Peptides against a protein of PDB entry 3NZW. Designs and how they scored, part 99

Target 1, 212 residues: chain A of PDB entry 3NZW
Amino acid sequence: TTTLAFRFQGGIIVAVDSRATAGNWVASQTVKKVIEINPFLLGTMAGGAADCQFWETWLGSQCRLHELREKERISVAAASKILSNLVYQYKGAGLSMGTMICGYTRKEGPTIYYVDSDGTRLKGDIFCVGSGQTFAYGVLDSNYKWDLSVEDALYLGKRSILAAAHRDAYSGGSVNLYHVTEDGWIYHGNHDVGELFWKVKEEEGSFNNVIG
Target 2, 222 residues: chain B of PDB entry 3NZW
Amino acid sequence: QFNPYGDNGGTILGIAGEDFAVLAGDTRNITDYSINSRYEPKVFDCGDNIVMSANGFAADGDALVKRFKNSVKWYHFDHNDKKLSINSAARNIQHLLYGKRFFPYYVHTIIAGLDEDGKGAVYSFDPVGSYEREQCRAGGAAASLIMPFLDNQVNFKNQYEPGTNGKVKKPLKYLSVEEVIKLVRDSFTSATERHIQVGDGLEILIVTKDGVRKEFYELKRD

## One batch from the design tools (peptide; made by RFdiffusion4, then SolubleMPNN)

Design b2_p17_5_s2 (from b2_p17_5, 8 letters changed)
Fold by OpenDDE base, seed 2:
Structure b2_p17_5_s2 (fold): chain B 212 residues (1-212), chain C 222 residues (1-222), chain A 17 residues (1-17)
Amino acid sequence: as target 1 above (212 residues)
Amino acid sequence: as target 2 above (222 residues)
Amino acid sequence: MLYTFEVARAAGEAAAP
């Protein structure tokens, strides 16, 4: 798995692969590792598929309850804290989760929190999470700037996942790409890694470790 | 060391068509190298045009299916006989599975039916309740033998239009029920040849807007 | 075996079959 999110002048980019594995078995190439909690809030998934899917769906319910009770959207800080508190209660039980809660509120602006099953909760501008995270960081850190255009930021997110899919056996399938702004998240499509790889290789003259 | 789980073998397979879905399973039930039964159905009509199979440890599978059937019953009681949609069924099954997160049902679960638009739907689950809607899924002992075949024949993976130098993929299209049945039969006959835990019989449940139909085919009994 | 979105390379699974 490779998931990433980063803040830039244009908001937040979220990009994830779509591979699920069971040991050496590729269980799926088409898994959705982003949950759309509300129009302004996303969650990413790494770790146990069921743990992430179940509890982030649960988180969505808690966020909706907050909106009903408080008559306003939940903050990214509060949403991530709910999840963090939950997993902390299960600390030692064997949950496996590496998540990012990404969103926009009027109060906070664009915000990213990292939450994992160890109880870690971090606010930050750039996170890569998963077995391919170091590969993604290699590309992302090399090209990241706060002043990226939306187009360049989207490409960088996509390109970073592609690099991870190329080098990490546990990452692949496709890239799901999101852009989060003050107006909410925008889905920027599903990009098959097989097709994307050759396109990028040709256009960039990159991936020269592959002859073609 | 004590192992609370058994393995009863077998294989199941779901394929979604345009306006139908199929869920198939062999009827062999084994323990180790012994055949317990040559005809023990593991694919069930659960009502509301939902078919279900939970393959692996049969005791767990039966328990899960029974719980789901009961869930369907209570859904009707609580919601004025409203039909349970396939997506809602999938969510319900997730909760059934994840409710035993720390002592899981040792099964791979597949359900099939029609979505609310009348399109074929197949949902697959891991033992603790992660789920995904897919066009096809194999589960059980011979899943690793069948799934690559389905990738190629249902989703046309690695197939290209002739004369395009591999630049144009074979277009996706829905398969007819007859074509799907052929693929299912070929899958199970092939799996039976190469896996000792698969064989004896093949039961296929076909879900359409008109209800659930069952077909049965003999498999090798060796 | 559980489905995973692998977090660490060569990491094991022990929580469930």
Scores: peptide ipSAE 0.291, ipTM 0.793, DockQ to the pose 0.159
Fold by OpenDDE base, seed 1:
Structure b2_p17_5_s2 (fold): chain B 212 residues (1-212), chain C 222 residues (1-222), chain A 17 residues (1-17)
Amino acid sequence: as target 1 above (212 residues)
Amino acid sequence: as target 2 above (222 residues)
Amino acid sequence: MLYTFEVARAAGEAAAP
């Protein structure tokens, strides 16, 4: 798995691969590792597929309840805290989760929190999470700047996941790409790695370790 | 150390068509190398045009299916006989599975039916309730033998249009029910040849807007 | 046979079987 999110002048980019595995077995190439909690809030998934899918769906319900009770969208801080508190209650039970809660509120602006099953909760501008995270960081860190255009930022997110998919056997399938702004998240498509790789290679002249 | 789980083998396979879905399973039930039954159906009509199979440890599978059937019953009681949609069924099954997160049902679960638009739908679950809607899924003992085949023949993976120098993928298209049945039969006959836990009989449940029908085919009985 | 979105190399979720 490789998931990433980063803040930039244009909001937040979220990009994830779509491979699920069971050991050496590729269980799926088409898994959605982003949950759309509400129009302004996303959750990413790494770790146990069921743990992430179940609890982030649960989180969505909690966020909706907040909105109903408070007549206001939940903050990214509060949403991430709910999840963090939940996993903390299960600490030691064997949950496996590496998540990012990404969203926009008027109060906070574009915000990213990292939450994992160890109880870690971090606010930050850039996170890569998963077995391929170091590969993604290699590309992302090398090209990141706050002043990226939306187009360049989207490409960078996509490109970073592609790099990870290339090097990490546990990452692959496709890239799902999101852009989060004050108007909410925008889905920027599913990009099959089998096609994207060759496109990028041709356009960039990159991936020269692959001949043919 | 005590192992509470058994493995009763078998294989299941779901494929979604345009306006139908198929869920198939062999009828062999085995423990280790001993065939317990040559005809023990493992694919079930659960009502509301939903078919379900939970393959692996049969005791767990049967329990899960019974729980889901009961869930369907209570859904009707609680919601004025409203039809349970396939997506809602999938969510319900997730909760059934994840409710035993720390002592899982040792099964691979697949359900098939029609979505609310009348399109074929197949949902697959891991033992603890991760689920995904897919066009096809193999589960059970010979899943590793069949799934790559389905990738190639249902989703046309690694197939390209002739004369395009590998630049144009074979376009995705729905398969007819006849084509799907052929594919299922070929899958199971092939799997039976190479896996001892698969064989004896093949039951195919076909879900259409008109309901669920069953087909049965003999498999190798060795 | 649990499905995972791997967070570490060679690290699998061990929830029973």
Scores: peptide ipSAE 0.286, ipTM 0.775, DockQ to the pose 0.161
Fold by OpenDDE base, seed 3:
Structure b2_p17_5_s2 (fold): chain B 212 residues (1-212), chain C 222 residues (1-222), chain A 17 residues (1-17)
Amino acid sequence: as target 1 above (212 residues)
Amino acid sequence: as target 2 above (222 residues)
Amino acid sequence: MLYTFEVARAAGEAAAP
């Protein structure tokens, strides 16, 4: 798995691969590792597929309840804290989760929290999470700037996941790409790695370790 | 250390068509290398045009299916006999599975039916309730033998248009029920040849707008 | 066997704008 999120002048980019595994078995190439909690809030999934899928769906319900009770969208801080508190209650029980809660509120602006099953909760501008995270960081860190255009930021997110998909055996399938703005998240498509790789290689002259 | 789980073998397979879905399973039930039964159905009509199989440890599978059937019943009681949609069924099954997150049902679960648009739908689950809608899925003992075949023959993976130098993928298209049945039969006959835990009989449940139809075929009894 | 989205142990990094 490779998931990433980063803040930039244009909001938040979220990009994830779509491979699920069971040991050496590729269980799926088409898994959605982003949950759309509400129009302004996303969750990413790494770790146990069921743990992430179940509890982030649960989180969505909690966020909706908050909105109903408080007549206001939940903050990214509060949403991430709910999840963090939940996993902390299960600490030691064997949950496996590496998540990013990404969203926009008027109060906070574009915000990213990292939450994992070890009890860690971090606010930050850049996170890569998963077995391929270091590969993604390699590309992301090398090209990241706050002043990226939306187009360049989207490409950078996509390109970083592609790099991880290339090098990490546990990452692949496709890239799901999101842009989060003050108007909410925008889905920027599913990009099959098999096709994307060759396109990027040709356009960039990159991936020269592979002969086409 | 006490091991509460067994493995009763078998294999199941789901394929979604345009306006139908198929869920198939062999009827062999084994323990280790001993055949317990040559005809123990493991694919069930659960009502509301939903068919279900939970393959692995049969005791867990049966328990899960019974719980789901009961869930369907209560859904009707609570919601004025509203038909349970396949997507809602999938969510419900997730909760059933994840409810035992720390003592899981040792099963690979597949359900099949029609979505709310009348399109064929197959959902597959891991033992603790991760689920995904797919066009096809194999589960159980011979899943590793069958799934790549389904990738190739249902999703046309690694197939290209002739004369395009591998530049144009074979376009995706729905398969007819006849084509799907052929694939299912070929899958199970092939799996039976190479896996001792698969054989004896093949039961196929076909879901259409008209309901659930069952077909049965003999497999090798070795 | 459970389905997983394989993870590494390291957390993400925060960067200043």
Scores: peptide ipSAE 0.318, ipTM 0.790, DockQ to the pose 0.096; fails the geometry check
Fold by OpenDDE base, seed 5:
Structure b2_p17_5_s2 (fold): chain B 212 residues (1-212), chain C 222 residues (1-222), chain A 17 residues (1-17)
Amino acid sequence: as target 1 above (212 residues)
Amino acid sequence: as target 2 above (222 residues)
Amino acid sequence: MLYTFEVARAAGEAAAP
């Protein structure tokens, strides 16, 4: 798995691969590793697919309850804290989760929290999470700047996942890409790695370790 | 150490069509190298046009299916006999599976039916309740033998239009029920040849707007 | 043996109970 999220002048980019594995077996190439909690809030999954899917869906319910009770959308801080508190209660039980909660509220602006099953909760501007995270960081960190255009930021997110898909055997399938703004998240498509790789290689002149 | 789990082998397969879905399974039940039964159905009509199979440890599979059937029953009681939709069924099954997250049902679960638009639907689950809607899924002992075949023949993976220098993929299209049945039969006959835990009989449940029908085919009995 | 689906956090990490 490779997931990433980063803040920039235009909001938040979220990009993820779509491969699930069971040992050496590719269980799926089409996993949705972004959970759309509400129109303004996204969750990402790494670790146990069921753990992430179950609890982030549960989180969505908690967020909806908040809205009903408080007549206001839940903050990203509060949403991430709910999840963090939950996994902390299960500490030692064997949950495996590496998640990012990404969203936009008027109060906070664009916000990213990292939450994992170890009990860690971090607010930050850039996170890569998964077995391919270091590969993604290599590309992302090399090209990141706050002042990226939306177009460049989207490409950078996509390109970083592609790099990880190339090097990490546990990442691949496709890239799912999101842009989060004050108006909510926008889905920017599913990009099959098999096609994307060759396109990028041709356009950039990159990936020269692979012959055509 | 006590091992609470067994492995009863077998294989299941789901494929969604445009206005139908199929869920198939062999009827062999085995422990180690010993055939317990040559006809032990593992694909079930659960009502509301939902078919279900949970393959792996049969005791767990049966328990899960029974719980789901009971869930359907109570859904009707609580919601004025409202039909349980396939997507709601999938969510319910997730909760059944994840409710035993720390002592999982040792099964790979597949359900099939029609979505609310009348389109074929197949949902697959891992042992702890991660689920995904897919066009096709193989589960069980010979899943590794069948799934690549389905990738190629249902989703047309690695197939390209002739004369396009490999740049134009074969377009996705729905398969007819007849085509799907052929694929299912070929899958199981092939799997039977290469896996000792698959064989004896093939039972296919076909879900359409008109309900569930069953087909049965003999497999090798060696 | 059946395996849970993994979206691995680290190379080779198993999330299955």
Scores: peptide ipSAE 0.296, ipTM 0.804, DockQ to the pose 0.122

Design b2_p17_5_s3 (from b2_p17_5, 8 letters changed)
Fold by OpenDDE base, seed 1:
Structure b2_p17_5_s3 (fold): chain B 212 residues (1-212), chain C 222 residues (1-222), chain A 17 residues (1-17)
Amino acid sequence: as target 1 above (212 residues)
Amino acid sequence: as target 2 above (222 residues)
Amino acid sequence: KLYTFEVERAAGEAAAP
């Protein structure tokens, strides 16, 4: 798995691969590792597939309940705290989760929290999470700037996941890409790695370790 | 050390068509090398045009299916006989599975039916309730033998249009019910040849707007 | 086996065959 999110002048980019595994078995190439909690809030998934799907869906319900009770959208801080508190209650029970909660509120602006099953909760500008995270960081860190255009930021997110899919055996399938702004998240499509790789290689002249 | 789980073998697969879906399973039930039954159906009509199989440890599978059937019953009671949609069924099954997250059902679960638009739908679950809607899925003992075949023949993976130098993928298209049945039969006959836990009989449940029908085919019995 | 979105480090998993 490779998931990433980063803040920039244009908001937040979220990009994830779509491979699920069971040991050496590729269980799926088409898994959705982003949950759309509401039009302004996303969650990413790494770790146990069921743990992530179940609890992030549960989180969505909690966020909706907040909206109903408070008649206001939940903050990214509060949403991430709910999840963090939940996994902390299960600490030691064997949950496996590495998640990012990404979204926008008027109060916070574009915000990213990292939450994992160890009880860690971090606010930050850049996170890569998964077995391919180091590969993604290699590309992302080398090209990241706060002042990226939306187009360049989207490409950088996509390109970073592609690099990880190339090097990490546990990452692959496709890239799902999101842009989060004050107007909400925008889905920027599913990009099959099999096609994307060759396109990028040709256009950039990159991946020269692979002979045509 | 005590092991609460058994393994009864068998194999299941689901394929979604345009306006139908199939869920098929062999009828062999085995423990280790001993055949317990040559005809023990493991694919069930659960009502509301939903078919279900939970393959692996049969005791767990049967328990899960019974719980789901009961869930369907209660859904009708609570919601004035409203039909349970396939997507809602999938969510319900996730909760059934994840409710035993720390002592899981040792099963690979697949359900098949029609979505609310009348399109074929297949949902697959891991033992603790991770699920995905897919066009096809194999589960059980011979899943590793069948799934790559389905990738190639249902989703046309690694197939390209001739003369395009691998630049144009074979276009995706829905398969007819006849084509799907052929693929299912070929899958199970092939699996039976190479896996001792698969054989005896093949039962296919076909879901259409008109309901669920069953087909049965003999498999090798050795 | 459980389905996973593999992470860099191994984490605890539910007991299953």
Scores: peptide ipSAE 0.275, ipTM 0.789, DockQ to the pose 0.157
Fold by OpenDDE base, seed 4:
Structure b2_p17_5_s3 (fold): chain B 212 residues (1-212), chain C 222 residues (1-222), chain A 17 residues (1-17)
Amino acid sequence: as target 1 above (212 residues)
Amino acid sequence: as target 2 above (222 residues)
Amino acid sequence: KLYTFEVERAAGEAAAP
């Protein structure tokens, strides 16, 4: 798995691969590792598929309850704290979760929290999470700047996942890409790695370790 | 050390069509190298045009299916006999599975039916309730033998239009019920040849708007 | 076997089939 999120002048980019595995077995190439909690809030998934899917869906319900009770959208801080508190209650039980809660509120602006099953909760501008995270960081850190255009930021997110998919056996399938703004998240498509790789190689002159 | 789990073998397969879905399973039940039964159905009509199979440890599979059937019953009681949608069924099954997160059902679960638009739907689950809607899924002992075949024949993976130098993929299309049945039969006959835990019989449940139909085919009894 | 979205850190899931 490779998931990433980063803040920039245009909001937040979220990009994830779509491979699920069971040991050496590729269980799926088409898994959705982003949950759309509400129109302004996303969650990413790494670790146990069921743990992430179950508890982030639960989180969505808690966020909706917050809106109903408080008559206001939940903050990214509060949403991430709910999840963090939950996993902390299960600390030591064997949950496996590496998640990012990404959203945009008027109060907070664009916000990213990392939450994992160890009880860690971190606010930050850039996170890569998964077995391919170091590969993604290699590309992302090398090209990141706050002043990226939306187009360049989207490409950078996509390109970073592609790099990880190329080097990490546990990452692949496709890239799911999101842009989060004050107006909400925008889905920017599913990009099959098999096609994307060759396109990027040709356009960039990159991936010269592979001969077509 | 005590092992609470058994392995009863077998294989299951789901394929979604345009306006139908198929869920198939062999009828062999084994323990180790011994055949317990040559005809033990493991694909069930659960009502509301939902068919279900939970393949692996049969005791766990049966328990899960019974719980789901009961869930359907109570859904009707609580919601004025409203039909349970396939997506809601999938969510319910997730909760059934995840409720035993720390002592899981040792099963690979697949359900099939029609979505609310009348399109074929197949959902697959891991032992603890992660799930995905897919066009096809193999589960059980011979899943590793069948799934790549389905990738190629249902999703047309690695197939290209002739004369395009591999630049144009074969377009996706729905398969007819006849084509799906052929693929299912080929899958199971092939699996039976290479896996000792698969064989004896093949039961296929076909879900359409008109209900659930069953077909049975003999497999090798080796 | 459980489906996983593999992570880099030496963290495993609880024992399960």
Scores: peptide ipSAE 0.288, ipTM 0.797, DockQ to the pose 0.151
Fold by OpenDDE base, seed 2:
Structure b2_p17_5_s3 (fold): chain B 212 residues (1-212), chain C 222 residues (1-222), chain A 17 residues (1-17)
Amino acid sequence: as target 1 above (212 residues)
Amino acid sequence: as target 2 above (222 residues)
Amino acid sequence: KLYTFEVERAAGEAAAP
């Protein structure tokens, strides 16, 4: 798995692969590792598929309850704290989760929290999470700047996942790409790695370790 | 060391068509190297045009299916006989599975039916309730033998239009029920040849807007 | 085996069989 999120002048980019595995078995190439909690809030998934899917769906319900009770959208801080508190209660039970809660509120602006099953909760500008995270960081850190255009930021997110898919055996399938702004998240499509790789290789003259 | 789980073998397969879905399973039930039964159905009509199979440890599978059937019953009681949608069924099954997160049902679960638009739907679950809607899924003992075949024949993976130098993928299209049945039969006959835990019989449940139909085919009994 | 979205730290032992 490779998931990433980063803040930039244009908001937040979220990009994830779509491979699920069971040991050496590729269980799926098409899994959705982003949950759309509300129009302004996303969650990413790494670790146990069921743990992430179940508890982030549960988180979505808690966020909706908050909105109903408080007549206001939940903050990214509060949403991430709910999840963090939950997983902390299960600390030692064997949950496996590496998540990013990404969203926009008027109070916070664009915000990213990292939450894992160890109870770690971190606010930050850039996170890559998963077995391919180091590969993604290699590309992302090399090209990241706050002043990226939306187009360049989207490409960078996509390109970073592609790099991870290339090097990490546990990452692949496709890239799901999101842009989060003050108006909410925008889905920027599913990009099959098999097609994307060759396109990028040709256009960039990259991936020269592979003979076309 | 004591192991609370058994493995009863077998294989299941779901394929979604345009306006239908199929869920198939062999009827062999084994323990170790012994055949317990040559005809033990593992694919069930659960009502509301939903078919279900939970393949692996049969005791767990049966328990899960019974619980789901009961859930369907209670859903009707609580919601004025409202039909349970396939997506809602999938969510319910997730909760059934994840409710035993720390002592899981040792099964690979597949359900099939029609979505709200009348399109074929197949949902697949891991033992603890992660799930995904897919066009096809194999589960059980011979899943590793069948799934690549389905990738190629249902989703046309690694197929290209002739004369395009591999640049144009074979377009996706829905398969007819007859084509799907052929693929299912070929899958299971092939699996039976190469896996000792698969054989004896093949039961296929076909879901359409008109209801659930069952077909049965003999498999090798060796 | 459980389905996983593999992470760097957790090599592979799931709490569930």
Scores: peptide ipSAE 0.279, ipTM 0.805, DockQ to the pose 0.157
Fold by OpenDDE base, seed 5:
Structure b2_p17_5_s3 (fold): chain B 212 residues (1-212), chain C 222 residues (1-222), chain A 17 residues (1-17)
Amino acid sequence: as target 1 above (212 residues)
Amino acid sequence: as target 2 above (222 residues)
Amino acid sequence: KLYTFEVERAAGEAAAP
């Protein structure tokens, strides 16, 4: 798995691969590793597929309850804290989760929190999470700037996942790409790695260790 | 060391069509090298046009299916006989599976039916309730033998239009019920040849707007 | 075996089933 999120002048980019594995078995190439909690809030998934899918769906319910009770959208801080508190209660039970909660509120602006099953909760501007995270960081960190255009930021997110999909055996399938703004998240499509790789290779003149 | 799980073998397969879905399973039940039964159905009509199979440890599979059937019953009681949608069924099954997160059902679960638009739907689950809607899924002992075949023949993976130098993929299209049944039969006959835990009989449940139909075919009985 | 979104490059997450 490779998931990433980063803040920039235009909001937040979220990009993830779509491979699920069971050991050496590729269980799926088409898994959705982003949960759309509400129009302004996303969750990413790494670790146990069921753990992430179940608890992030549960989180969505908690966020909706917050809206009903408080008559306003939940903050990214509060949403991430709910999840963090939950997994902390299960500490030692064997949950496996590496998540990013990404969203926008008027109070916070565009915000990213990292939450994992070890009880870690971090606010930050850039996170890559998964077995391919180091590969993604290699590309992302080398090209990241706050002042990226939306177009360049989207490409950078997509390109970083592609790099990880190329090098990490546990990452692949496709890239799901999101842009989060003050108006909410925008889905920027599913990009099959098989097609994307060759396109990028041709356009960039990159991946020259692979014979075209 | 105590192992609470058994393995009763078998294989199941779901494929979604445009306005139908199929869920098939062999009827062999085995423990180690011993065939317990040559006809023990593992694909069930659960009502509301939903078919279900939970393949692996049969005791766990049966328990899960019974719980789901009970869930359907109670859903009707609580919601004035409202039909349980396939997506809601999938969510319910997730909760059934994840409710035993720390002592999981040792099964690979597949359900099939029609979505609310009348399109074929197949959902597959891991032992603890992660789920995905897919066009096809194989589960059980011979899943690793069948799934790549389905990738190629249902989703047309690695197929390209002739004369395009591999630049144009074969377009995705729905398969007819006849084509799907052929693929299912070929899958199971092939799997039976290569896996000792698969054989004896093939039961196919076909879900359409008109309900659930069952077909049975003999497999090799070795 | 459980489905995973692997978090490390080592062996996949272990599970009883």
Scores: peptide ipSAE 0.280, ipTM 0.797, DockQ to the pose 0.165

